# Ledger of designs, part 6: peptides against a protein of PDB entry 6B4E

Target 1, 295 residues: chain A of PDB entry 6B4E
Amino acid sequence: TNFDKISKMFWHYKDKIAQIKQDIVLPIKKADVNVRNLLSRHKRKINPKFGQLTNSNQQLFKIQNELTQLINDTKGDSLAYHWILNFIAKAVVHQAETEVRVKPESALPLGKLTLYLLVQFPELQELFMARLVKKCPFVIGFTCEIDTEKGRQNMGWKRNNENKWEDNTSYDERMGGILSLFAIITRLQLPQEFITTTSHPFPIALSWHILARICNTPLNLITNTHFVILGSWWDAAAVQFLQAYGNQASKLLILIGEELTSRMAEKKYVGAARLRILLEAWQNNNMESFPEMSP

## One batch from the design tools (peptide; aimed at target 1 W208 H209)

Design b2_p22_7 (made by RFdiffusion4)
Pose (drawn by RFdiffusion4):
Structure b2_p22_7 (pose): chain A 295 residues (1-295), chain P 22 residues (1-22)
Amino acid sequence: as target 1 above (295 residues)
Amino acid sequence: SEEEVEAILEEENEELEKLLES
């Protein structure tokens, strides 16, 4: 892995976040009353819909249809359309760092919803990817030191209610939740409406990049967070990763489960212990996936 | 740039295809 190229990719998405603020978010303050009214009303109607998803496919379709109508209502104005898509991208990532953090299997319905929106509204793709990378750089394998305040900000750290950094557990759980959503998206087939006509925007090869880049990261930059997001990724995508790459995926899973954990053993990282358990469960022919969605 | 990001991803996918063929 050429980590200079990874850094260049990271800063590309950081620049995209700045461009979104300059060209989408700030100009909306100056939009006409019809646009402001529509966006104010629609953002209220959109916000709770992500938490209304369940394990049921019928409920997923209902929410997809409701959101498709609301988004289509904004298409008459390119700025309002891009603003509501940016709002949705932020809301989906927030849902991942809250609900998926507590209930990892909720990443499956949320991933199906997001993937559907990503192909129904393709302008969402760049907005969503930039948000993921800003909030969880591990999705492209970016890692930097966190000894400095700027490094902590680069890696997606947050502060609590007193300018102190959130504890390590809160950060690790958020990162696992966000990365779990992205991991579900990379291993999902497109919905039937699009599977016959469209290329998957975030395919399974992106999962290969995450694993390979963490395994190639200098060991002095590895933290408990790397093991936590690999465990979260495993729960969301390891079965399909093997279906895609076979013996090569097996070699990579062994590398992360046996070698990466062994080389960091003195740190006694909690996530490394769980990743070893996942490796042993697979070796005992008991690799799990989230239960498929109910009707 | 966006074009550079696509080029990087294409390069790494070509390396992955070569590794799968080996």

Design b2_p22_7_s4 (made by RFdiffusion4, then SolubleMPNN; from b2_p22_7 with E2S A7E I8F E10K N13L)
Fold by OpenDDE base, seed 4:
Structure b2_p22_7_s4 (fold): chain B 295 residues (1-295), chain A 22 residues (1-22)
Amino acid sequence: as target 1 above (295 residues)
Amino acid sequence: SSEEVEEFLKEELEELEKLLES
């Protein structure tokens, strides 16, 4: 693992967020009133769509089509188009922070929708990844110290209106939700219509990177959150990960589930305990995945 | 290629194993 490369990637996306604000978000506030009104209307139509997802492929396809139309309506204005995509990127991540956080299996329909949009609208990819990295650096296996305010900020910790850091549990759950979504995306197959024409924008190899990079992370930087997100990843993608990489996947799962947890046993992390339970379930041939969506 | 990926993953995993066992 080249941590310098990971750091460069992390800061690349941090810079991208700043760029998005300067080049997309702020300019639109000064745009023509008609454009602003259009985007406001579209935002109101788009935002509820993510909450309308169910475990139904029919419903998914309906929402995909509706969103596609709404996004296409903005293509005539490049700034408007990018603004809508950035809004979608933010909305998807927000959905992961809220709904997936409490219902991890909801990551599946959300992930399918997101993957479709990422392929259908390639400009969404960088916007989405930037938002993911900002909110949850774990998606690229980035970790830094959280002993400083800047470190906590870099790792996606939030402060409330009273300038108080969020609770550890809240942070863990948010990170788990976001990571669940990303994990799902990495293990999903491209929609049939894109398989022959497009490469997967966030393939299963990115899951490998997450696990490997966490394993290589200095132990003094490993926290309960690392184990929580590994558990979230496990629920979301472990089955497909094993299918993709076979014996090598098995070894890596053992490394995170057994070796890494053992190395950190003195900390008595709740997340580590859960991960060990997941490992044991797998060893007993009881590994489960999220239920597939209905037709 | 699949072979290249497999070799890369194998090497990376071996390094990880050594690290975690130390």
Scores: peptide ipSAE 0.033, ipTM 0.675, DockQ to the pose 0.071
OpenDDE base, seeds 1, 2, 3, 5: peptide ipSAE 0.029, 0.030, 0.028, 0.028; ipTM 0.688, 0.698, 0.689, 0.687; seeds 2, 3 fail the geometry check

## One batch from the design tools (peptide; made by RFdiffusion4, then SolubleMPNN; aimed at target 1 K251 R263; its pose is not in this set)

Design b2_p23_3_s4
Fold by OpenDDE base, seed 5:
Structure b2_p23_3_s4 (fold): chain B 295 residues (1-295), chain A 23 residues (1-23)
Amino acid sequence: as target 1 above (295 residues)
Amino acid sequence: SEEEKKKEEEIKKLIEELEEEIS
């Protein structure tokens, strides 16, 4: 694992967030009143759509079509178009932090919607990835120390209005929710209409990178959160990961489930204990995946 | 610690072997 490369990637996306603010978010505030009004109306229509997702493909298709139309309405103005995509990127990640956090299986419909939008609107890809990395650096396998304020900020820790850090449980759950969404996206097949014309923007290989990079992370930087997000990843993508990489996938699953947890046994991490349970279930031929969506 | 260092090196070796095989 080349950690210098990962660090460069991390900072690239951190810079991208700043650039988005300067070049997209702030300029729109000074744009024509008609454009601002259009975007305000679209924002109000778009925002509830993510919460309207269910385990129904029919509902998913309906929402896909509605969002497609709303986004297309902005294409006549490049700034407006990028603004609405950035809003969507933020909204999707927020949905992962709130809904997927408490109901991991909701990552499936959200992931399907997100993947569709990423392919339909390629400009969303960089905006979405930047937001993911800002909120959950684990998606690219980045880890730094959290003994400093800057370190915690870099790892996506939040502070409240009283300048108090969020509790460990809240952080773990948020990271798990975001990682679940990303894991789902990496293991989903492209919609049928895109399979022959487009490459997958975030393929299953990115799941490999997450696992490998975490395993190579210095042990002194490994926390309970690492095991929590590995467990979230496992629920979301382990079955499909095994299908994709076969024996090599098995080796890596054993490495994270057995070897990494054993190396950190002295810490008695709750997340590690859960990961061992998942490993044991797999060894007993009881590996579970999220249920398929209804027609 | 020395033990942690050994464990880290072992994990790195295992991952590198896997990465070579998957690439």
Scores: peptide ipSAE 0.038, ipTM 0.701, DockQ to the pose 0.744
OpenDDE base, seeds 1, 2, 3, 4: peptide ipSAE 0.035, 0.035, 0.033, 0.036; ipTM 0.677, 0.701, 0.688, 0.666; seeds 1, 4 fail the geometry check

Design b2_p23_5_s3
Fold by OpenDDE base, seed 3:
Structure b2_p23_5_s3 (fold): chain B 295 residues (1-295), chain A 23 residues (1-23)
Amino acid sequence: as target 1 above (295 residues)
Amino acid sequence: SAAELEELKKELDEIEEELKKEK
C-alpha cells in the first residue's frame, strides 16, 4: 500500500469539495432568478425520492425514471446541471448517514439507484466521490490520527453548534452507514442497459483496496470505527467479494476478521467483537447477505 | 503468526499494484 498516493487522493477530493463550492454552489446563488427558481423546485421534488425507496425494483425503476427526467431538465444550463448533481450527491450520502445507519439493508435499493445515476450522468462520479471521501475517508482506505482537531476533521468527525465533537457511537454508525452504501455500489452489476457499453465506475476492486489499505494501516491508527466499518462492509459485500476474488478474498477476510482483531484484542473494541462473530459465522458456513429486492 | 501476516500484507500490496495497472 502506497500511503502517499492515498493521501494525495484524499487531498484531491478535499480540494474538489472546495472547488465545488467555489465554482458551482456559490455562483448559482448569483445566477438568473429563473434558474434559481428552477433548481429550487427540482430540489424539492428530488429530495423526498430517496426516502421513497423500498425493497421493490418496480419502485426503484419508477424513481430512476423520475430523477432522470428531473436531471435532464437542467442540462440546458451547465451550471444548473452540475448544481443539481452535486445536490444529489449530498442527498445520497445524507441518506446513508441517516437511514442506512439504522437499517443497513436499505443500502441495496439506495446503491442501485446511485449506481444507475452515476452511469447515466458521468459528471456525478467525481461529485459523489468527493462527498464520500469528505464524509467517510474510509471509502478510499485513508486513515489519520484523531488526537488532533484537524485529524478528527479530516476523518469526517462532526462538531455541533457548541463546538463539541459527536459521540463515538454516532460517528461509528454514520461511518458504517456511508461505507455500507459504497460497499453495495462496488459489488452491484451495472444495469442491463449499460453493461455492454460502459465500465463500472466504482468496481469491486475498490472494496479490495479498502480492506487491504486498512490491513496495512499502522496499528496505532486503528480504532473501533475501523472494525465497525469493516463489519458494515462485510454485511454489504462479503458474499459477492468472495465470488469475485475467491481464495484471495478469503485470505483478506481472514486477515481482517482474525489477524487484525487479534492484534487489537487488548483494546476490547465492540466493533472488533462483532467482526469476529461475522468471521465465525462464515467459518461455520453461515455467511449472510442482504435480502434481494422484490420485482 | 506475525510472519504470516507480513507475508499476506506483502501479497496484498502486490495485488493492489496489479489492480492499479488494470485501470
Scores: peptide ipSAE 0.154, ipTM 0.719, DockQ to the pose 0.102
OpenDDE base, seeds 1, 2, 4, 5: peptide ipSAE 0.029, 0.134, 0.031, 0.140; ipTM 0.651, 0.730, 0.642, 0.717

Design b2_p23_6_s2
Fold by OpenDDE base, seed 3:
Structure b2_p23_6_s2 (fold): chain B 295 residues (1-295), chain A 23 residues (1-23)
Amino acid sequence: as target 1 above (295 residues)
Amino acid sequence: SREKELEELLKELEKKLEELEKQ
């Protein structure tokens, strides 16, 4: 694992977030009143759509079409278009932080919707990835120390109004929710209309990177959160990961499920215990995946 | 290429496995 490369990638996306604020978010506040009104209306229409997802493909397609229309309405103004995409990127990640964290299987419809939008609107890809890395650096396998304020901020920790760090459980659940979404995206096939014309923007290889990079992370930086997000990833993508890479995937799953958990056994991490349970279920030929969506 | 990417990914795994075997 080239940690310098990972660090450079992390800071690239951090810089991108700053750029988005400077070039998209702030300028729109000074834009024409008609543009601001348009975006305000669209924001109100778009925001509830993510919560309207169900386990129904029919409902998914309806929402895809509605969002597509709403986004297309902004294409006449480049700034407005990029602003609405950035809003969507933020909204999707927020949905992962709130709903997916408590209902992991909801990552599937959300992931399908997101993947569709990422392909339909390529400019969303960098905006979305930047937001993901900011909120959950684990998506690129980045880890730093959290014994400093800056380290915690870099790893996506939040402070409340009293300037107190969020509790560990809340952080773990949020990271798990975001990682579940990303894992789902990496293992989904492209929609039928794009499969022959477009490459997958976030392919299953990115899941490999997550696992391998975490395995190569210095043990003194490994926390309960690492095991929580690995468990979230496992639920979301382990079956498809094994299908993609076969024996090599198995080696990596054993590495995280057995070797990494064993090395950290003295910490008695709850996330590690759960990951061991997932490993054992797999060993007993009982690896589960999220249920497929209904028609 | 996809093949080259896979090879690089496998090397990362192999390196870790080698490190574990040496311990």
Scores: peptide ipSAE 0.047, ipTM 0.691, DockQ to the pose 0.082
OpenDDE base, seeds 1, 2, 4, 5: peptide ipSAE 0.037, 0.044, 0.037, 0.036; ipTM 0.696, 0.700, 0.695, 0.695; seed 4 fails the geometry check

Design b2_p23_6_s3
Fold by OpenDDE base, seed 1:
Structure b2_p23_6_s3 (fold): chain B 295 residues (1-295), chain A 23 residues (1-23)
Amino acid sequence: as target 1 above (295 residues)
Amino acid sequence: SREEELRELLKELEEELEKLEAE
């Protein structure tokens, strides 16, 4: 694992966030009133769509079509188009932080929708990844110290209006939700219409990177959150990961489930305990995946 | 050491991934 490379990637996306603000978000505030009105209307129509997702493929396809139309309506203005995509990127991540956080299986329909949009609108890919890395650096296997304010900020910790950090449980759950979404995206097949013409923008190999990078992270930087997100990943993608890489996948699962947890046993992390339970379930041929969506 | 062995294993796994990605 090249940590310098990971760090560079992290800061690349941090810079991208700043660029988005400067080049997309702020300029639109000065745009023509008609453009601003259009975007306001579209925002209001788009935002509730993510909450309308169910475990139904039919509902998913309906929402996909509706969003596609709404996004296409903005293509006449490049700035408006990028603004709406950035909004969608933020909205998807927000949905992961709120809904997936409390209902992990909801990551599946959200992930399918997101993957569709990422392929249908390639410009969304960088916007989405930047937002993911900002909110949950674990998606690229980045970890830094959280003993400083800047460190916590870099790792996606939030402060309230009173400048108080969120509690550990809230942070863990949010990170778990976001990571669940990302994990799902990495293990999903492309929609049928794109399989032969497009490469997967966030393939299952990215899950491999997450696991390997966490395993290589200095132990003094490993926290309960690391185990929580690994557990979230496990629920979301372990079955498919094993299917993809076979024996090599098994080795990684053993490394995170047995070796990493054992090395950190003295910390008595709750997340680590859960991960061990998941490992044991797998060893007993009881590995579970999220239920497939209905037609 | 066990730690060194694990690091080597991880290295091997990463190399394997790179091979797979190159295919």
Scores: peptide ipSAE 0.154, ipTM 0.776, DockQ to the pose 0.440
OpenDDE base, seeds 2, 3, 4, 5: peptide ipSAE 0.131, 0.151, 0.070, 0.152; ipTM 0.763, 0.774, 0.708, 0.776; seed 4 fails the geometry check

Design b2_p23_6_s4
Fold by OpenDDE base, seed 2:
Structure b2_p23_6_s4 (fold): chain B 295 residues (1-295), chain A 23 residues (1-23)
Amino acid sequence: as target 1 above (295 residues)
Amino acid sequence: SREEELKKLLKELEEKLKELEAQ
C-alpha cells in the first residue's frame, strides 16, 4: 500500500470540493434569474425522489426516468447542468447519512439509482467521489490522526453550532451508512443497456483497495470506526466480493475478520466484536446478503 | 514477524489483483 498515493488522492478531492464551490456553486448565485428559478424548481422536484425509493425495481425505473428528464432540462447551460449534478451528489450522500444509516438494506435501491446516474451523466462521477471522500475518507482507505481539530475535520467529523464534536456513535453510524452505499455501488452490475458500451465507474476493485489499505493502516490509527465500516461493507458486498475474487477475497476477509480484530483485541471495540461474528457466520456457511429488489 | 508476514501477504494480494484486472 502506497500511503503517499492515498494521501495525494485525498487532497485531490479536497481541492475538488473547493473548486466546485468556486466554479459551480458561487457563480450560480450571480446567474440570470431565469436560471436560478429553473434550478430552484428542479431542486424541489429532485430532492424528494431519493426518499421515494422502495425495494421495487419498477419504482426505481420510474425515478430514474424522472431524474433523467429533470437533469436533461439543464444541459442547455453547462453551469446549470454541473450545479444540478453537484446537488444530486450531495443529496445521495445525505440520504446515506440519514436513511441508510438506520436501514442498511436501503443502500441497494439507492446504489442502483446512483450507479445509473453515474453512467448516464459521467460528469457526476468526480462530483460524487469528491463528496464521498469529504464526508467519509474511508471510501478510499484514507486514515489520519484525530487528535487534532484538523485531523478530525479531515476524517469527516462534524461540529454542532456550539462547536462541540458529534458523539462517537453518531460518527460511526454516519460513516457506516456512507460506506454501505459505496460498497453497494462497487458490487453492482451495470444496467443491461450499458454493459457492452461502458466500463464500471467504481468497480469492485475499489472495495479491495478499502480492505487492503485498512489492513495496512498503522495500528495506532485504527479506531472502532474502522471496524464499524468494515462490518457495513461486509453486509453490503462480502458475498459479491467472494464471487469476484474467490480465494484471494477469502484471504482478505480472514485478514480483516480474524487478524485485524485480534491485533486490536485490547481495545475491546464493539465494531470489532461484530466483525468477528460476521466472520464466524461465514465460516458456518451463513453469510448473508441484502435481499434482492422485487420486480 | 507477524507484521512482516502480513505485509508480504498484502503485497501478494495487490499483485494478484493487478493480474486479475489485466484480464
Scores: peptide ipSAE 0.073, ipTM 0.718, DockQ to the pose 0.442
OpenDDE base, seeds 1, 3, 4, 5: peptide ipSAE 0.034, 0.039, 0.035, 0.034; ipTM 0.661, 0.669, 0.661, 0.664

## One batch from the design tools (peptide; made by RFdiffusion4, then SolubleMPNN; aimed at target 1 A212 N216 E259 R263; its pose is not in this set)

Design b2_p24_2_s1
Fold by OpenDDE base, seed 3:
Structure b2_p24_2_s1 (fold): chain B 295 residues (1-295), chain A 24 residues (1-24)
Amino acid sequence: as target 1 above (295 residues)
Amino acid sequence: MEEKLKELLKELEEKLKELEKELE
């Protein structure tokens, strides 16, 4: 089984987070005051941009250009540049946790923006992936037990100020939001200006990895969250996934929608019930995707 | 990536067979 490889990848990104802190975040705190002030100003300008996204391509392009300019302003200082990219990585994931969780279709404009930035600024790729894996290990199909504190932490569970774990609904929604974003990114085509010159940094194959790895996860580790994120993925990418892999995609969708849900039927997971509804909709030729963005 | 996908597909197919047996 490829579980060892998945685990290694998971811990690689966990280590990367630690490295980012040591090599990027902490050094900036000790940097020249002018640099810190510059970054503070840029942070304030950048942060609201993600919330300004609408279902409009025109608005998307505007924001892309604005962010591009703001990021380019930092390229004269490598440390500042990487700090801004790391900030963006965090901000994008945060947007997924807050906005996408309540409005899944918002993943589309956010995903388009993110994909653009990932291609335009390749150094963002590792930073973004590390943040994704930290917050939502499901993006690489990693699962561990959550009956321990460390296990819950590894799976991205949060504690409140009273050291109480977040409720299941909150966790499920956050994971679903993040996974929706990632799923969208994997199924999006590169922007026109990059199609012939650049490879997709997070291609549709990564969606395959997610689904396959979840299907191969020991059943005793499967939780409601798994089904929730599968449902989120389905809404975000199932149509395009079928287009990409055809019959093989169909098999995998049936596997998660029918076989995996049936195997876990005794648990009566609400996420599983939803996934079965999605399967049934597909079987009735009513599979839906997020609406396309307006001009 | 292609090789990896093939490997995962194989594994998926094996898992499917196992699940089918368990559901019988």
Scores: peptide ipSAE 0.045, ipTM 0.671, DockQ to the pose 0.049
OpenDDE base, seeds 1, 2, 4, 5: peptide ipSAE 0.035, 0.033, 0.033, 0.036; ipTM 0.663, 0.676, 0.685, 0.652; seed 1 fails the geometry check

Design b2_p24_3_s1
Fold by OpenDDE base, seed 1:
Structure b2_p24_3_s1 (fold): chain B 295 residues (1-295), chain A 24 residues (1-24)
Amino acid sequence: as target 1 above (295 residues)
Amino acid sequence: SRDEEIKKLLEELEKELEKLEKEL
């Protein structure tokens, strides 16, 4: 694992967030009133769509079509188009922070929708990845110290209006929700209409990178959150990961489930205990995945 | 050390992943 490369990648996306603000968000505030009104209407129509997802493929396809039409309506203006995609990127991550956090299996329909949009609108890919890394740098296996305010900010910790940090449980659950979504995206197959024409934008190999990079992270930087997000990843993608990489996947799962938890045993992390339970379930041939969506 | 062994194993796994990606 080249940590310098990972750090450069992290800062690339941090810079991208700053760029998005300067080049997309702020300019729209000064755009023609008709453009601003159009985007406001579209925002109001798009925002509730993510909450309308269910465990139904039929409902998913309906929402996909509705969003596709709404996004296509903005293509005549490049700035408007990029603004609406950035809005969608933010909205998807927000759903992961709120809904997936409390109901991890909801990552499946959300992930399917997101993957469809990422392929249908390639410009969404960079916007979405930047937002993911900002909110949850674990998606690229980045870790830094959280002993400083800047370190906490870099790792996606939030402060309230009174400048108080969020509690540890809230942070852990929020990171778990975001990582669940990303894990699902990496293990999903492309929609049938794209399989022969497009490469997967965030393939299963990215899950491998997450696990490997965490295993190589200096132990003094490993926290309960690392184990929480590994557990979230496990629930979301472990079955499909094993299917993809077979024996090599097994070795990596043993490293995170057995070796990493053992090395950190003195910390008595609750997340590590949960990951041990998941490992034991697998060893007993009882590895579970999220239920498939209905027709 | 155990830490060095783990790092070596991970490096080997990464090389194997690269091979597998070409096959998938």
Scores: peptide ipSAE 0.241, ipTM 0.822, DockQ to the pose 0.326
OpenDDE base, seeds 2, 3, 4, 5: peptide ipSAE 0.229, 0.207, 0.222, 0.054; ipTM 0.817, 0.806, 0.814, 0.658; seeds 2, 4 fail the geometry check

Design b2_p24_4_s2
Fold by OpenDDE base, seed 4:
Parts: C-alpha cells; sequence; structure tokens
Structure b2_p24_4_s2 (fold): chain B 295 residues (1-295), chain A 24 residues (1-24)
C-alpha cells in the first residue's frame, strides 16, 4: 500500500470539493432567474425521492426513470446540469448518513439507484466520489491523526452550532452508513442495459483496497471507527466479496476479523468485538447478507 | 508478528493484482 498515493488522492478530492463550490455552486447563485427557478423546482422534486425507496425493484425503476427525466431537463445548460448532479451526490450521501445509518439494509435500494445514476450520468462519478471522500475518507482507505482540529475535519468529523465535536457514537454510525452505501455499490452488478457497453465505475476491487489499506494503516491511527466501518462493510458486501475473490477473499476476511482485531485487543473496541462476532458467524457457516429486493 | 502480518498483506495485494489482470 502506497500511502503517499492515497494521500494525493484524498487531497485531489478535497480540491475537487473546493472547485465545485467555486465553479458550480457559487456561479448558479448569480445565474439567470429562469435557471435558478428551474433548479429550485427540480431540487424540490428530487429530494424526496431518495426517501421513497423501498425493497421493491418496481419502485426503484420508477424513481430511476423520474430522476433521469428531471436530470435530462437540465442538460440544456451545462452549469445547471452539473449543479443538479452535485445536489444529487450530496443528497445520496446525506441519505446514507441518516437512513442507512439506522437501517443498513436500506443501502441496497439506495446503492442500486446510485449506481444507475453514476452510469447514466458519468459526470456524477467525480462529484459523488469527492463527496464520499470528504464525508468518509475510509472509502479510499485514508486515515490521519485526529488529535488536531484539522485532522478531525479531514476525517469527516462534524461540529455542532456550539462548535462542539459530535460524539464518537454519532461519528461511528455516520461513517458506517456511508461506508455501507459504498460497499453495496462496489458489489452490485451493473444494470442489464449497461453490462456490455460500460465498465463498472466503482468495482468490487475498491472494496479490496479499503480492507487492505486499513490493514496497512499504522496501529496508532486505528480507532473504533475503523472496526465499525469494517463491520458495516462486512454486512453489506462480505458474501459477494467471497464470491468474487474466493480463497484470497477468505484470507483477507480472516486478516481483518481475526488478526487485526487481535492486534488491537488491548483497546477493547466495541467495533472490534462486533467484527469478531461476524467472523465467528462466518466460521460457523452463518454469514448473513441483506435481503434481496422484491420484483 | 508484525512482520508476518505485513507479509500476508503484501501477498494478498499481489494476488489481487493478478486476479484483476486476469479479469481484464
Amino acid sequence: as target 1 above (295 residues)
Amino acid sequence: SDKEYQEKLEELEKELEKILKEKE
């Protein structure tokens, strides 16, 4: 694992966030009133759709079509188009921070929707990844110290209106929610209509990188959050990961579930304890996955 | 040991690279 490359990637996306603000968000505020009105209407229509997802593929397809139409309506203006995609990127991540956080299995329909949009609108990919990395650097296996304000900010910690850091549990749960979504996306197959024409934008190999990079992270930087997000990943993608990489996947799962947890045993992390339980369940041939969606 | 752990990880990374190349 080349941590210099990971760091460069991290800062690339941080720069992208700044660029988005300067080149997309701020300019729209000064755009023509008709454009602003269009985007306002579309925002209002788009925002509730993420919460309308269920375990139904039929409902998913309906929402996919509706969003596709709404996004296509903005293509006449490049700035408007990028603005609406950026809005969607933010909304998806927000949904992961809130709904997926409390109901991890909801990552499946959200992930399917997101993957569809990422393929249908390629410009969404960089916008989405930038937002993911900003909110949850774990998605690229980035970790830094959190003993400084800047370090905490880099790792996605939030402050409230009183300038107080969020509690550890809240942070862990948010990171878990976001990571669950990303994990789901990596293990999903492309929609049938894209399989022969498009490569997967965030393939299962990215899950491997997450696990490997965490395993290579200096132990002094490993926190409970690392184990929490590994547990979230496990629930979301472990079954499919094993299917994809077979024996090599097994070795990596043992590495994170047994060896990494053992190395950090003295810390008595709750997340590590959960991960061990997941490992034991797997060893007893009782690995669980999220339920499949209904037709 | 830490050394053994790192060796295992390096081996897994190499194996992944091979797998990814084969699937391309």
Scores: peptide ipSAE 0.184, ipTM 0.797, DockQ to the pose 0.796
OpenDDE base, seeds 1, 2, 3, 5: peptide ipSAE 0.172, 0.175, 0.170, 0.172; ipTM 0.795, 0.794, 0.794, 0.795; seed 5 fails the geometry check

Design b2_p24_7_s1
Fold by OpenDDE base, seed 3:
Structure b2_p24_7_s1 (fold): chain B 295 residues (1-295), chain A 24 residues (1-24)
Amino acid sequence: as target 1 above (295 residues)
Amino acid sequence: SMEEELEELLKELEKKLEELEKQL
């Protein structure tokens, strides 16, 4: 694993976040009052849509259409358009941190919606990826030490108002939620209308990157969170991953489920124990996937 | 390319598996 390359990619997206603030967010604050009012109204209409998702494809399509219209209303002003897309990127990740965290299967409708938007509005792709990497570096298989404040910040740890780090469970669950969303996106097929005209923006190969890079991560940097997000990934994408890569996927699943967990057994990580249970379920031909959405 | 990266990662995986097997 070229860790330097991964680090460069990580910092690229960190820089992109800074750029977004400078080039999109801050300029809008200085924009015409009418533009700001328009965006405020759109923000208020858009934000609830992600929480309105259910296991219904009909509901998904409704929300897709509503969001499409709301986004299209901003295309007359490039800055407004990019601002609304950046808002959507943030909102989707936030939904993963909150809803998917507690209900992992909600990643499926959220992922379908997100993938649709990523294809329909290509400018969302970089905005979304930058937000993902900022919040959950695991999406690109990046890991650094968390013994320093900067290291923890880089790995997406939050501090409360008292400057206290969030508890481990909260961090693990948030990372798991975000990773679940990303995993779902990587394993979803493009919407039917785009299959022949567009390449998948975040294909299943990115799941391979996550797993392989984690496996190649120095063991001294492996934490419970790594196993938690691997478990989240497993629930979200393992079935489809096996379908995509067959025997090679199997090897990688064994590597994370058996070998990596065994190497870290002395740590008694709860996430590792769960991942081992998932492995055992698979070995017993009982690998589960999220239920398909209803019509 | 994405395919080239995948092949590289596969090689790395194989190497890692071999290393792990030697240590067990």
Scores: peptide ipSAE 0.082, ipTM 0.715, DockQ to the pose 0.050
OpenDDE base, seeds 1, 2, 4, 5: peptide ipSAE 0.027, 0.028, 0.068, 0.049; ipTM 0.652, 0.660, 0.706, 0.694; seed 4 fails the geometry check

